# Ledger of designs, part 169: peptides against a protein of PDB entry 7Q4I

Target 1, 281 residues: chain A of PDB entry 7Q4I
Amino acid sequence: HENSTIAERLYSEVRVLCWIMTNPSNHQKKARHVKRTWGKRCNKLIFMSSAKDDELDAVALPVGEGRNNLWGKTKEAYKYIYEHHINDADWFLKADDDTYTIVENMRYMLYPYSPETPVYFGCKFKPYVKQGYMSGGAGYVLSREAVRRFVVEALPNPKLCKSDNSGAEDVEIGKCLQNVNVLAGDSRDSNGRGRFFPFVPEHHLIPSHTDKKFWYWQYIFYKTDEGLDCCSDNAISFHYVSPNQMYVLDYLIYHLRPYGIINTPDALPNKLAVGELMPEI

## One batch from the design tools (peptide; made by RFdiffusion4, then SolubleMPNN)

Design b2_p23_8_s4 (from b2_p23_8, 17 letters changed)
Fold by OpenDDE base, seed 1:
Structure b2_p23_8_s4 (fold): chain B 281 residues (1-281), chain A 23 residues (1-23)
Amino acid sequence: as target 1 above (281 residues)
Amino acid sequence: DEEAKKFDEEAEKHFKELLELEK
């Protein structure tokens, strides 16, 4: 019999609202499969679109379509969350409709942190933003305080946050968050392994298949390795996951078990005070 | 290596998308 007691505890103590970036053309093709797989493990799941969909429970944001409007959509999404859902969760995850997330692993990472700490996590990149920014595709999670600062302090000030809807969404939010002293956290595990990944597992797990000149190695904020040591045993997200692969991952992660192997979870760390971060590795 | 090619293709796509979004 499966023992989910710790997972259930974390579900209650580390509440996560997941908002999914999507568009009307992807409601049926992609977004519904998020809802049917990993999205069901969020405390709250919202699909942010330009059109309402009652079957999907999608919100129609006042934005245009197109990749050049992703920043605009992100701004409106967080405004919507702040207005309607800021008290529904402690942490607020942005993911794409082709991102797969192991929400339990995210709760484990977030457990020691106060939601009143102005911090956000993801796959940290080093260019453009001094403290770094989180890759949009890997998904990133803001504390409640981070959302508040973003919406209330950053967005209304064009000196702190870009008013236009153009630009790289992840870079722009990274700039805005830095400008209001939201910290770019370290999402690596105790072994220094990453948890948020901007590609599919296959691309990270296979050793020696990438040139060291590959942009990813220049962009990644922390040193990382390829192969099995690339990824935490408690990895959180992968990007470019097809709808079919989401169901496969759900099966592999939550159902398929090697008989006779029992994993004992690590003890939960001590909770941090407001404003405290885990030490960098 | 077919897997290496897929990774490179995906990486290139991602990088191009980032560059386009920055413009």
Scores: peptide ipSAE 0.032, ipTM 0.696, DockQ to the pose 0.667
Fold by OpenDDE base, seed 3:
Structure b2_p23_8_s4 (fold): chain B 281 residues (1-281), chain A 23 residues (1-23)
Amino acid sequence: as target 1 above (281 residues)
Amino acid sequence: DEEAKKFDEEAEKHFKELLELEK
């Protein structure tokens, strides 16, 4: 029998609302498969779209479709969350409909932090934002206080947050959050390994003959290695995951077990005070 | 403004590169 006692504890103590960026054309093709795999492990799962879908639990946001409207959709999504769901969770994850997330690993990372600490986590990139910003594709998670500051303090002020709906979604939210003193956290594990990844596992795990000129190496905020040392044993997310790959990952992570190997979880760290962060490695 | 446009152009380039890596 599988012992899930610690996971159940974290499910109750580290409540996560996951909102999925999608569109009507992807409700059946992509979003449904998120709902059937990793999305079921969120405390609350909402699909943010331009059309309502009761079967999917999709919300129709007052935005148009297309890449040029992603920032607009993100703003409206967090406004919707703040208005209807701010007390339904402690942490608020944005993911794409082709992002795969191991929610238990995210809860483990978030456990020591107070939801009242203005912080957010993800795959931190260096350009455009002084403290860095989190890659949109890898997904990023805001504390409840971060959501409050974003919606109440940043969005209403065009000097703090871009008022139009154009621009790179992840860069724009990163600018807004920095302007209201929401901290870009370090999501690396105790060994300095990343947890949020903007590509599929294959691209991170296999040393690609990618030229050192590959943009990712210039964008990544923290130095990362390739191969087996690229990724935390408690990795949280991967991007560009096809619907079929989601089911494969779900099977590999939650069902497939090597007989006779028992993994003992690390002890939970001490909880931090409000406003306190883990020391950087 | 200019940074956002540059990022979008880079993102498009990155996406194309990713598609090539998947082939």
Scores: peptide ipSAE 0.030, ipTM 0.636, DockQ to the pose 0.054; fails the geometry check
Fold by OpenDDE base, seed 5:
Structure b2_p23_8_s4 (fold): chain B 281 residues (1-281), chain A 23 residues (1-23)
Amino acid sequence: as target 1 above (281 residues)
Amino acid sequence: DEEAKKFDEEAEKHFKELLELEK
């Protein structure tokens, strides 16, 4: 027995379109497992590829394959979304075909924000972009206004957005978004714990898993800890999740329950005005 | 241990890819 009333409310009020970065070789190996697990909890799920797949709901974008084309694919994906789906959702999530997302937790984070606020969220990194940028692997979510500004204002202007298809896609979109005054939001919870993670849960939860010289500690925008204090109880995403691990996570998060323990959700915060962000932590 | 090694390998791979895409 479970009560999902508030989750159902948020499903209707905080509409999320999820687009998955994939390629034809991964349609069966990875992407279909996203569709069979966490992707089914998105309001709209689209796989962005170089080949059409009607069974998967994959779109053939006019780009080549390879890592040097990821930025090109991201640009074309958001152009496609703007043209066909901008009114189908309030928020637009990019994820990889090995990213796992708890969509209900993302809706909870996004609830107070207006989709007309030019903002995006994810795992914020500090290099290359003054306000920071969101890690591509952890997934990042744009407001409807952020998508509009990206596609309509940034992409057509080579001075604001890189015109070629090369470069790190997460850095490049971060530069473009900053140039059109889309704010890099703070996705941490009220306790200062992160919600978007560029690695698997195990890598974040185990203390002293890496040394202090590990690049991640130099890239992370906000201070973070390892162990159980690393991650919000309302964590949103993890990266490098295998297809098998996606099914395990689905079981652990949505089915496995400790008998006699009932989780009572916190009250929803007040909604923010357009352009307003949550207070500093 | 094996888990620490896996973490380092995955992270290093991602970092190298990022650097290659930035140049």
Scores: peptide ipSAE 0.032, ipTM 0.725, DockQ to the pose 0.705
Fold by OpenDDE base, seed 2:
Structure b2_p23_8_s4 (fold): chain B 281 residues (1-281), chain A 23 residues (1-23)
Amino acid sequence: as target 1 above (281 residues)
Amino acid sequence: DEEAKKFDEEAEKHFKELLELEK
């Protein structure tokens, strides 16, 4: 009964490869639920692990497991993507196996941008990196050009990109990308509301339930509010989403409908030239 | 909200741990 014509158009025009950071212990516990929910809406879905899993479509990267290897896994993942899949998509999303993504909303955000623009998007944090960096948990998406610059220009140069596999994954890639002039984009909507979130919806939607001393408020690059104004109507991602919550979100977003309410999508914005970003809000 | 507080605490702990790995 629904009209998905514009979503289908964007599926074709804004191709997204999603790679999921996971490990062998999470293949069945978490990753398979990504595959069964939001991951199926990616143009291509790859699970990056330390062990191959043909059922999951998991790739065994030449890295160890553990938090101290996340940066190594990210580097190898993008190397793998560049070598095998750089032309399979226009945009390349990193997400965790407990990240939920509304891919259609991401395509909407990305539509005006050229994939040849060196840019990436996510939940921007302000510390450690001058232009900011994107939160790893919220997921972040690189343009094709950003991937090229990361793999070809940054990774081979220890002065531009950390050579060892230790470190905070999201900060390290943020440093590398900055060093090759990949721009940290603004993912906020036209109302200034965020689209990528490093926590579950409840964390952001419930007013005055978070301590103002919570690190998030000091780390967020852009001013943010709590309550309904916290989040775009076209929000893209949430983190710390359990497998069960993924199915709930899938139901709520794609199946549950209030009878008699029809949503008419906004017109698509004009496309930007290569190298251009949306105006600051 | 107790659930929200729990997630906040867990997330903060996780994030702090990642920052320590950067050193």
Scores: peptide ipSAE 0.033, ipTM 0.730, DockQ to the pose 0.716

## One batch from the design tools (peptide; made by RFdiffusion4, then SolubleMPNN)

Design b2_p24_1_s1 (from b2_p24_1, 9 letters changed)
Fold by OpenDDE base, seed 4:
Structure b2_p24_1_s1 (fold): chain B 281 residues (1-281), chain A 24 residues (1-24)
Amino acid sequence: as target 1 above (281 residues)
Amino acid sequence: SEEDEKLKKDFEEIEKQTKELLSL
């Protein structure tokens, strides 16, 4: 018998709205597989698209399609969330339709934080934004206060937030959030291991003779090791996960168990005050 | 980035190889 009591407690106390970046061509190819796997563990799941899909529960945002419109989609998605869903959750996750997320591990990371703290988490990158920004593909999660500041304070001001829809969406939201004093949090575990990953597990876990010139090593905010020490035992996300691999990951994480091994969860940390962050490691 | 596209291709190849391995 699985004891889900702690997971159920965190499901109620750390409410997460997940919004999925998608497009009409990917509703059936990718997005539906998110809905059938990890997306069912969100408190609320919304697909942000350019076309409505009642089967998927997709919202038609007033934006065009293509990579050049991702920033436009991100702005309109958070406007939509703020208008319709700001009280439906405490935390607001952006993920792609090829991102896989272990929502329980995200709730565990978020548990000590107040949703009224202006903070967001993800895979932190160092270029372009002084405090860093969160990689779009790994997914990133905003507190309720961060969403409020983004939509109410940043978006209406062209000096704080880019008004056009061009640019890298993750960099642009990172600039906007910095300009309204939303803090780029540290998502690493107590051992300094990452939790949000912009690639599949294989690319992080396998020491590759990857050229030291690979852009990722220049972009990561925190130094990470390769191999088994790359990744937290409480990892939250992976990117470039195919639809078939989402079902494999769901099986491996939630169903497959080694007989006779019982994992005891760590004790929950103390709650932080509003505006407090965990100490950087 | 060009490197993101390369990583996607590498992953597609790994997925293909994994499917082939599981079919054996």
Scores: peptide ipSAE 0.017, ipTM 0.507, DockQ to the pose 0.061
Fold by OpenDDE base, seed 2:
Structure b2_p24_1_s1 (fold): chain B 281 residues (1-281), chain A 24 residues (1-24)
Amino acid sequence: as target 1 above (281 residues)
Amino acid sequence: SEEDEKLKKDFEEIEKQTKELLSL
């Protein structure tokens, strides 16, 4: 028998709306598998597309499809969320239709923070944005106040936020958020291990003889190690996860148990005041 | 729903395959 009492408490106290970046060609191929796996653990799950799909709960945003429209889709998605759903959650996760998320671990990370703190979390990259920006593929989560500032203060002002739909989606939102004083948080655990990952677990867990010239090592904001020490025991997300791998991960994380090993969860940290962040490690 | 049954079957098959892999 599992004791989910703490997870149930966090589900109620740390409400997460997950929006999934998708397109009509991926509704059946990818997005439905998110809905059938980790997306069920969000307090609210919405698929952001260019076409409506009532079976999926997909929203037709007024945007075109293609890589050049991802920034446009992100802007419209957050406008839609602000208009219809800003009070439905405390935190607002963007993920791709091939991102896998352990929502309980995200709630644990977010628990001490006020949703009225202008902050967002993800896999922090250092280029292009002074405070850094969060990798789009790893998924990133905005506080309610961050969403408000993005939609109400940044988006209407071309000086603060790019008005056209071109550019790297994650970089552009990172610029906009910085311009309205939304803080790029540190998502690492107390041991300095990452929680949001822009690749599959295999690419992080297996020490690759990847040349130190791999772009990722130049982009990461915080220095991280490869191998088994790469990742927090409370890791939140992985990217490039196939539909089949989502079911495998669901089984491994939520069903497979090593008999006789009892994991005692860490105590919940103290809640922070509005505007307060956890100390950087 | 038919979808829930399919999901259950897919999950059961993956669970079976994983258990078989672990027993090998």
Scores: peptide ipSAE 0.012, ipTM 0.367, DockQ to the pose 0.019
Fold by OpenDDE base, seed 5:
Structure b2_p24_1_s1 (fold): chain B 281 residues (1-281), chain A 24 residues (1-24)
Amino acid sequence: as target 1 above (281 residues)
Amino acid sequence: SEEDEKLKKDFEEIEKQTKELLSL
């Protein structure tokens, strides 16, 4: 028997709309497996594509396919969300169709924050954007106010936000959000451990898995260690997760239990005022 | 739902494979 009372409370109090970046060729290969696993734990789940799929709940955005259109999809996705769904959630997660997310851990991180605070969270990178930007693959979550500022204040102004559809989508949204005073939050836990990861668990958990010259170590905003100390016990996301690995992760996280070990959740933190962030670690 | 039944079967298969691996 499992007690989910706190998780159920957070499901109601910290409402999350998840939108998944996908394309028509990946509807059956990848996106449906998100819908069948972690996507079920979102308050609302939408697949953003170039073609409609009623079985998947995919939306056809007015954009072309290919890597050069990812920024275009991100802009149109948030426009669509603002127009149709801005009141359906408090927080708005972007993920890829090969991102795995533990939504309960994200709700725990977000609980103290007001959705009226202009803030967003993810795996923070330091290049190109002064305050940093969030890695696209790890997924990133905007407050309702951040979405409003992005769509209403940033997107209509070519001086604040790139009007063409080219460029790295995560860098471009990071520039736009900075230009409208949306804060790049710190997603680390109280021990300074990361919660959003741009790779599979294996790449973060295994010591010396990557060379120190690997670009990731130059991009990461906060210093991180390898091994078991790399990652929060309340980790939120991993990227490059295969469809089969999503079911494995669902089993390991939600079904597999070591007999005789009882995990007691920490007390919820105090709620912050509008515009207030958690202290830096 | 049909999706929940598929997910249940997938978990049952993973559980079976895990048990087989542990008995190895």
Scores: peptide ipSAE 0.009, ipTM 0.369, DockQ to the pose 0.018
Fold by OpenDDE base, seed 3:
Structure b2_p24_1_s1 (fold): chain B 281 residues (1-281), chain A 24 residues (1-24)
Amino acid sequence: as target 1 above (281 residues)
Amino acid sequence: SEEDEKLKKDFEEIEKQTKELLSL
């Protein structure tokens, strides 16, 4: 029997709206698989696109497609959330259509924080922004107050927030949030292990002989260990997760231990006598 | 970036290995 009592409590007390960055060409190829896996565990799930899709619950934002429009899409997504959904949740997660998220682990991390605290969390990078910024691919989560400050205080002011739709979306939102005193939080666990990851589990867990020249080591804000000590037991996100890998992760993790779901193992069977076989079930 | 393309290729190789491992 699964005891989900703690997970159910956190589901009610730490409400998360997840918005997924996608495009019309990826609705069926990628976004649908988010909806069929980890996206079901959000309190609200919205797909942000350039075209409406009623089967997916996709919103058509007034932006073009392509990498040069990601910042424009992020601005319009948060404007849409503020206008229609600011009271539907306490926390607002951005993820890509190839990001996998363990939402229960995110609720556990967020539980001690007030949604009225101007804070956001993710995989913190050190370049370009003094306090750091959160990696776009790992996903990042804003408090309700952070969303309010971003939309109401930052976006209308070209001195605080870039008016153009060009640029790296994660860097640009990081600049805007810093300019309105939204804090770049520390998402690490009590052991100093990371929770948001800009790559697949394999790239973090396997000590890759990654050349010390790999850009990631220059970008990461906090020092991280390699191998099994890289990652929290309560890890939240991974990036570059294929649709097939989402189902594999969904199976492996939820037949294992998301925070607040306690699997009581069945009692050990009685030891068999010498030469006795288990009865065929 | 060239680094992003290298990472993408590494991910494609990992995906292939994962599929082979899982017999998918």
Scores: peptide ipSAE 0.021, ipTM 0.550, DockQ to the pose 0.063

Design b2_p24_1_s2 (from b2_p24_1, 11 letters changed)
Fold by OpenDDE base, seed 1:
Structure b2_p24_1_s2 (fold): chain B 281 residues (1-281), chain A 24 residues (1-24)
Amino acid sequence: as target 1 above (281 residues)
Amino acid sequence: SEEDKKEKEDFEKILKQTAELLSL
């Protein structure tokens, strides 16, 4: 029998709304597989699209499709969340329809933080934004206060937040959040290992697949190692995960067990006060 | 970007190799 007591506690205490960036062409191809796998472990799951889909529970945002509209879609998604769902969760995850997320590991990372702390987490990149920004592909999670500041303080002010829909989505939200004093948190574990990954496990876990000239090494905010030391044992997300691989990951993570190995979870850290962060490593 | 496309292609290649390793 699996002991889920701590996971159940965290499910109740660290409520996560997951919103999935998708489009009508991907509802059946990708988004439904998120709903059938890791998305079921969110406290609330919403698909943000340009068309309604009652089977998927997709929301039709007033935006066009295409890469040039991703920033527009993100702005409208967070407006929709703020208007309808701001009290349904403590934390608000953006993910793509090809992102896989271990929600329990995210709850573990978030547990010490107050949702009233203006903070967000993800794979931190260093260019364009002084404090850094979170990679769009890895997914990123905002506190309730971060969502409030984004929607109420940043979005209405063209000096704080870009009014047009052009630009890199993750960079633009990163600029907006910085301008309203939302902190770009450190998502690394106590060993300094990353938790949010803008690529698949193999790209991070297998050495020598990445050229040292690869842009990622220039973009990553924190120095990371290659191989097994790249990644936390409590990793949260991977990007570019195919629909079939989502089911494989679900099986490997939640069903497959090595007989005779019992893993005891680490003790939960102490809760931080409002505005406090974990020490930087 | 073209870089994003190349990364995706490299990723798809890696995923295929992983699937082969897992006999999937």
Scores: peptide ipSAE 0.019, ipTM 0.518, DockQ to the pose 0.072; fails the geometry check
Fold by OpenDDE base, seed 5:
Structure b2_p24_1_s2 (fold): chain B 281 residues (1-281), chain A 24 residues (1-24)
Amino acid sequence: as target 1 above (281 residues)
Amino acid sequence: SEEDKKEKEDFEKILKQTAELLSL
């Protein structure tokens, strides 16, 4: 028997809309597997595409396909969310169709924060943006106020937000959000361990003799370790997760249990005031 | 972007190395 009482409470109190970046060629290959696994744990799940798919719940955004249009798709996705869904959730997660997310762990991280606080979370990178920006692949989550500021204040102003559809999607949204005073939050746990990961679990968990020249070590905003200390016990996301791996992760996280080991959840922290962040670690 | 291509290539390289380490 499973006790999900606190998870059910957080499902109601920390409402998450998940939007998935996809394209028509990936609707059947990837996106449907998100819908069948972790996406079902979102309060609302939307697939952002260039073609409508009623079986998938995919939206046709007015954008072309290709890597050079990812920023355009992100802008249109958040415009669509603001117009149709801004009150359907408190938090708005962007993920790719090969991102896996433990939504309960994200709700736990977000619980103390007000959705009226202009903040967003993810795997923070240090280049290009002074406060940092969140890696696109790891997924990133905006507060309702962050979405409002992005769509209403940033997007209409070419001085605050890039008007064309070119550029690195995650960098460009990071610039726009900084320009409207949306804070790049710290997603690390109380032990300083990361929660959002731009790679699969294996890359982070297995100490590799990774070349110190690997770009990731220059991009990370916070110090991170490899091995078991890399990752929070409440990790939120991994990237480059194949459809088959999503089902494996769903099994391992939600079904597989070591007999006789009971996980007792930590007490919920106190809620923060509007504009307040957790203390720096 | 070219950066996204490089990121993917670097990732695929790391995955390959990790898979090799796990198979050893």
Scores: peptide ipSAE 0.014, ipTM 0.445, DockQ to the pose 0.120
Fold by OpenDDE base, seed 3:
Structure b2_p24_1_s2 (fold): chain B 281 residues (1-281), chain A 24 residues (1-24)
Amino acid sequence: as target 1 above (281 residues)
Amino acid sequence: SEEDKKEKEDFEKILKQTAELLSL
């Protein structure tokens, strides 16, 4: 029998609101599959879009669509969360509609931290921001205090936070958070292994060109160890996950040993007497 | 450099492990 007692405890003690960055063209193609897989393990799940969808629980934010509006959508998403949901969770995860998240592993990472600590976690990148910033594709999680500081202190001040909707979303939120003393946390495990992965899962989508491999090592804030030590046994996120791969991963999670789900081996059968056979079933 | 070669090999290993995880 599966023992979920620790996972259930962490579900109650480490409450996570997940908001999914999506658009109307992806509601049925991508976002619905998040809702049917890993998104069901969030304490609250909200899809942030430009159009309302009652079947998906999508919110229509007052922003346009397109890559140039991602920063605008992130600002409006956190405003909406602060206004309506700031007390519904302790931690606030941003993910894309092609991000897969092992929420139990994220709760394990977050468990020792107070939600009143101004901190956020993700795949930390080195450029553009002195303390680093979290990669948008891998997903990133803010404490309740980090959300408060972002919405109340940073967003209203154009000297602290970019007022227009243009720019790299992950870099711009990273600048804003640094300017209000929100700490860029270390998401690595006790062995120094990464937990948030912005990588393409499929080998055929991995650029064969050395140049894209080169930029990642320049961007990563922490050097990864060699070998099997590259990836935590308690990995949290993967990016560029197709809808079909989300279902595959959702089944594979039982093999990935999500923290707090303990496979208790079946009780040993009673010892048989000499010459006794197991009853035929 | 030998360091660049090591970093490249580590990256390829991460990618392989991620691909194997998603293909299983």
Scores: peptide ipSAE 0.023, ipTM 0.498, DockQ to the pose 0.048
Fold by OpenDDE base, seed 4:
Structure b2_p24_1_s2 (fold): chain B 281 residues (1-281), chain A 24 residues (1-24)
Amino acid sequence: as target 1 above (281 residues)
Amino acid sequence: SEEDKKEKEDFEKILKQTAELLSL
């Protein structure tokens, strides 16, 4: 028998709204599989699209489709969340329709933080933004206060936030958030291991003769290792996960158990004050 | 130790098998 008591406590105390970036062509191909796997573990799940889909719970945002409109879609998604759902959760996760997320591990990371702290977490990249920005593909999570500042303070001001819908979505939100003093948090575990990954588990766990010229090594904000030390035991997300791989991950993480091994969770950390961050490692 | 090296190699093999399973 599994003891879910701590997970149930965190589900109530660390409420997460997950919004999924998708499009009409991916509603059935990808987004539906998010809804049937990890998305069901969010407190609220919304699919952000250009067309409404009542079966999926997809919202039609007033934006065009294509990679050049992702920033426009992100702005409209957070406006929609702020207007309709700002009190439905404490934390607001953006993920893609090919991102897989272990929501319990995200709640564990977020537990010490106040949702009134202006902070966001993800896979931190160093270029273009002084404090860094979070990789779009790995998914990133904003506090309630971060969403408020983004929508109310940043978006209405062209000097703080890009008015055009063009540009790299993750870079542009990172600039806007920095300009309203939303902090780019450290999502690493107590051993300094990453939790949000912009690639599939295979690309992080398997030491490849990755060319030292691979862009990722120039973009990553914190030092990362390859192999076993690449990834936290409490990893949160992976990107480029196919629909079939989502079901495999759900089976491996939530159903497959080694007989005779009992996993005891670590003690929860103390809660931080409003505006306080965990010490950098 | 040589044992630590062998344990690491066995772990890398398990990770590779897991990655292959995820790619299927």
Scores: peptide ipSAE 0.021, ipTM 0.464, DockQ to the pose 0.022

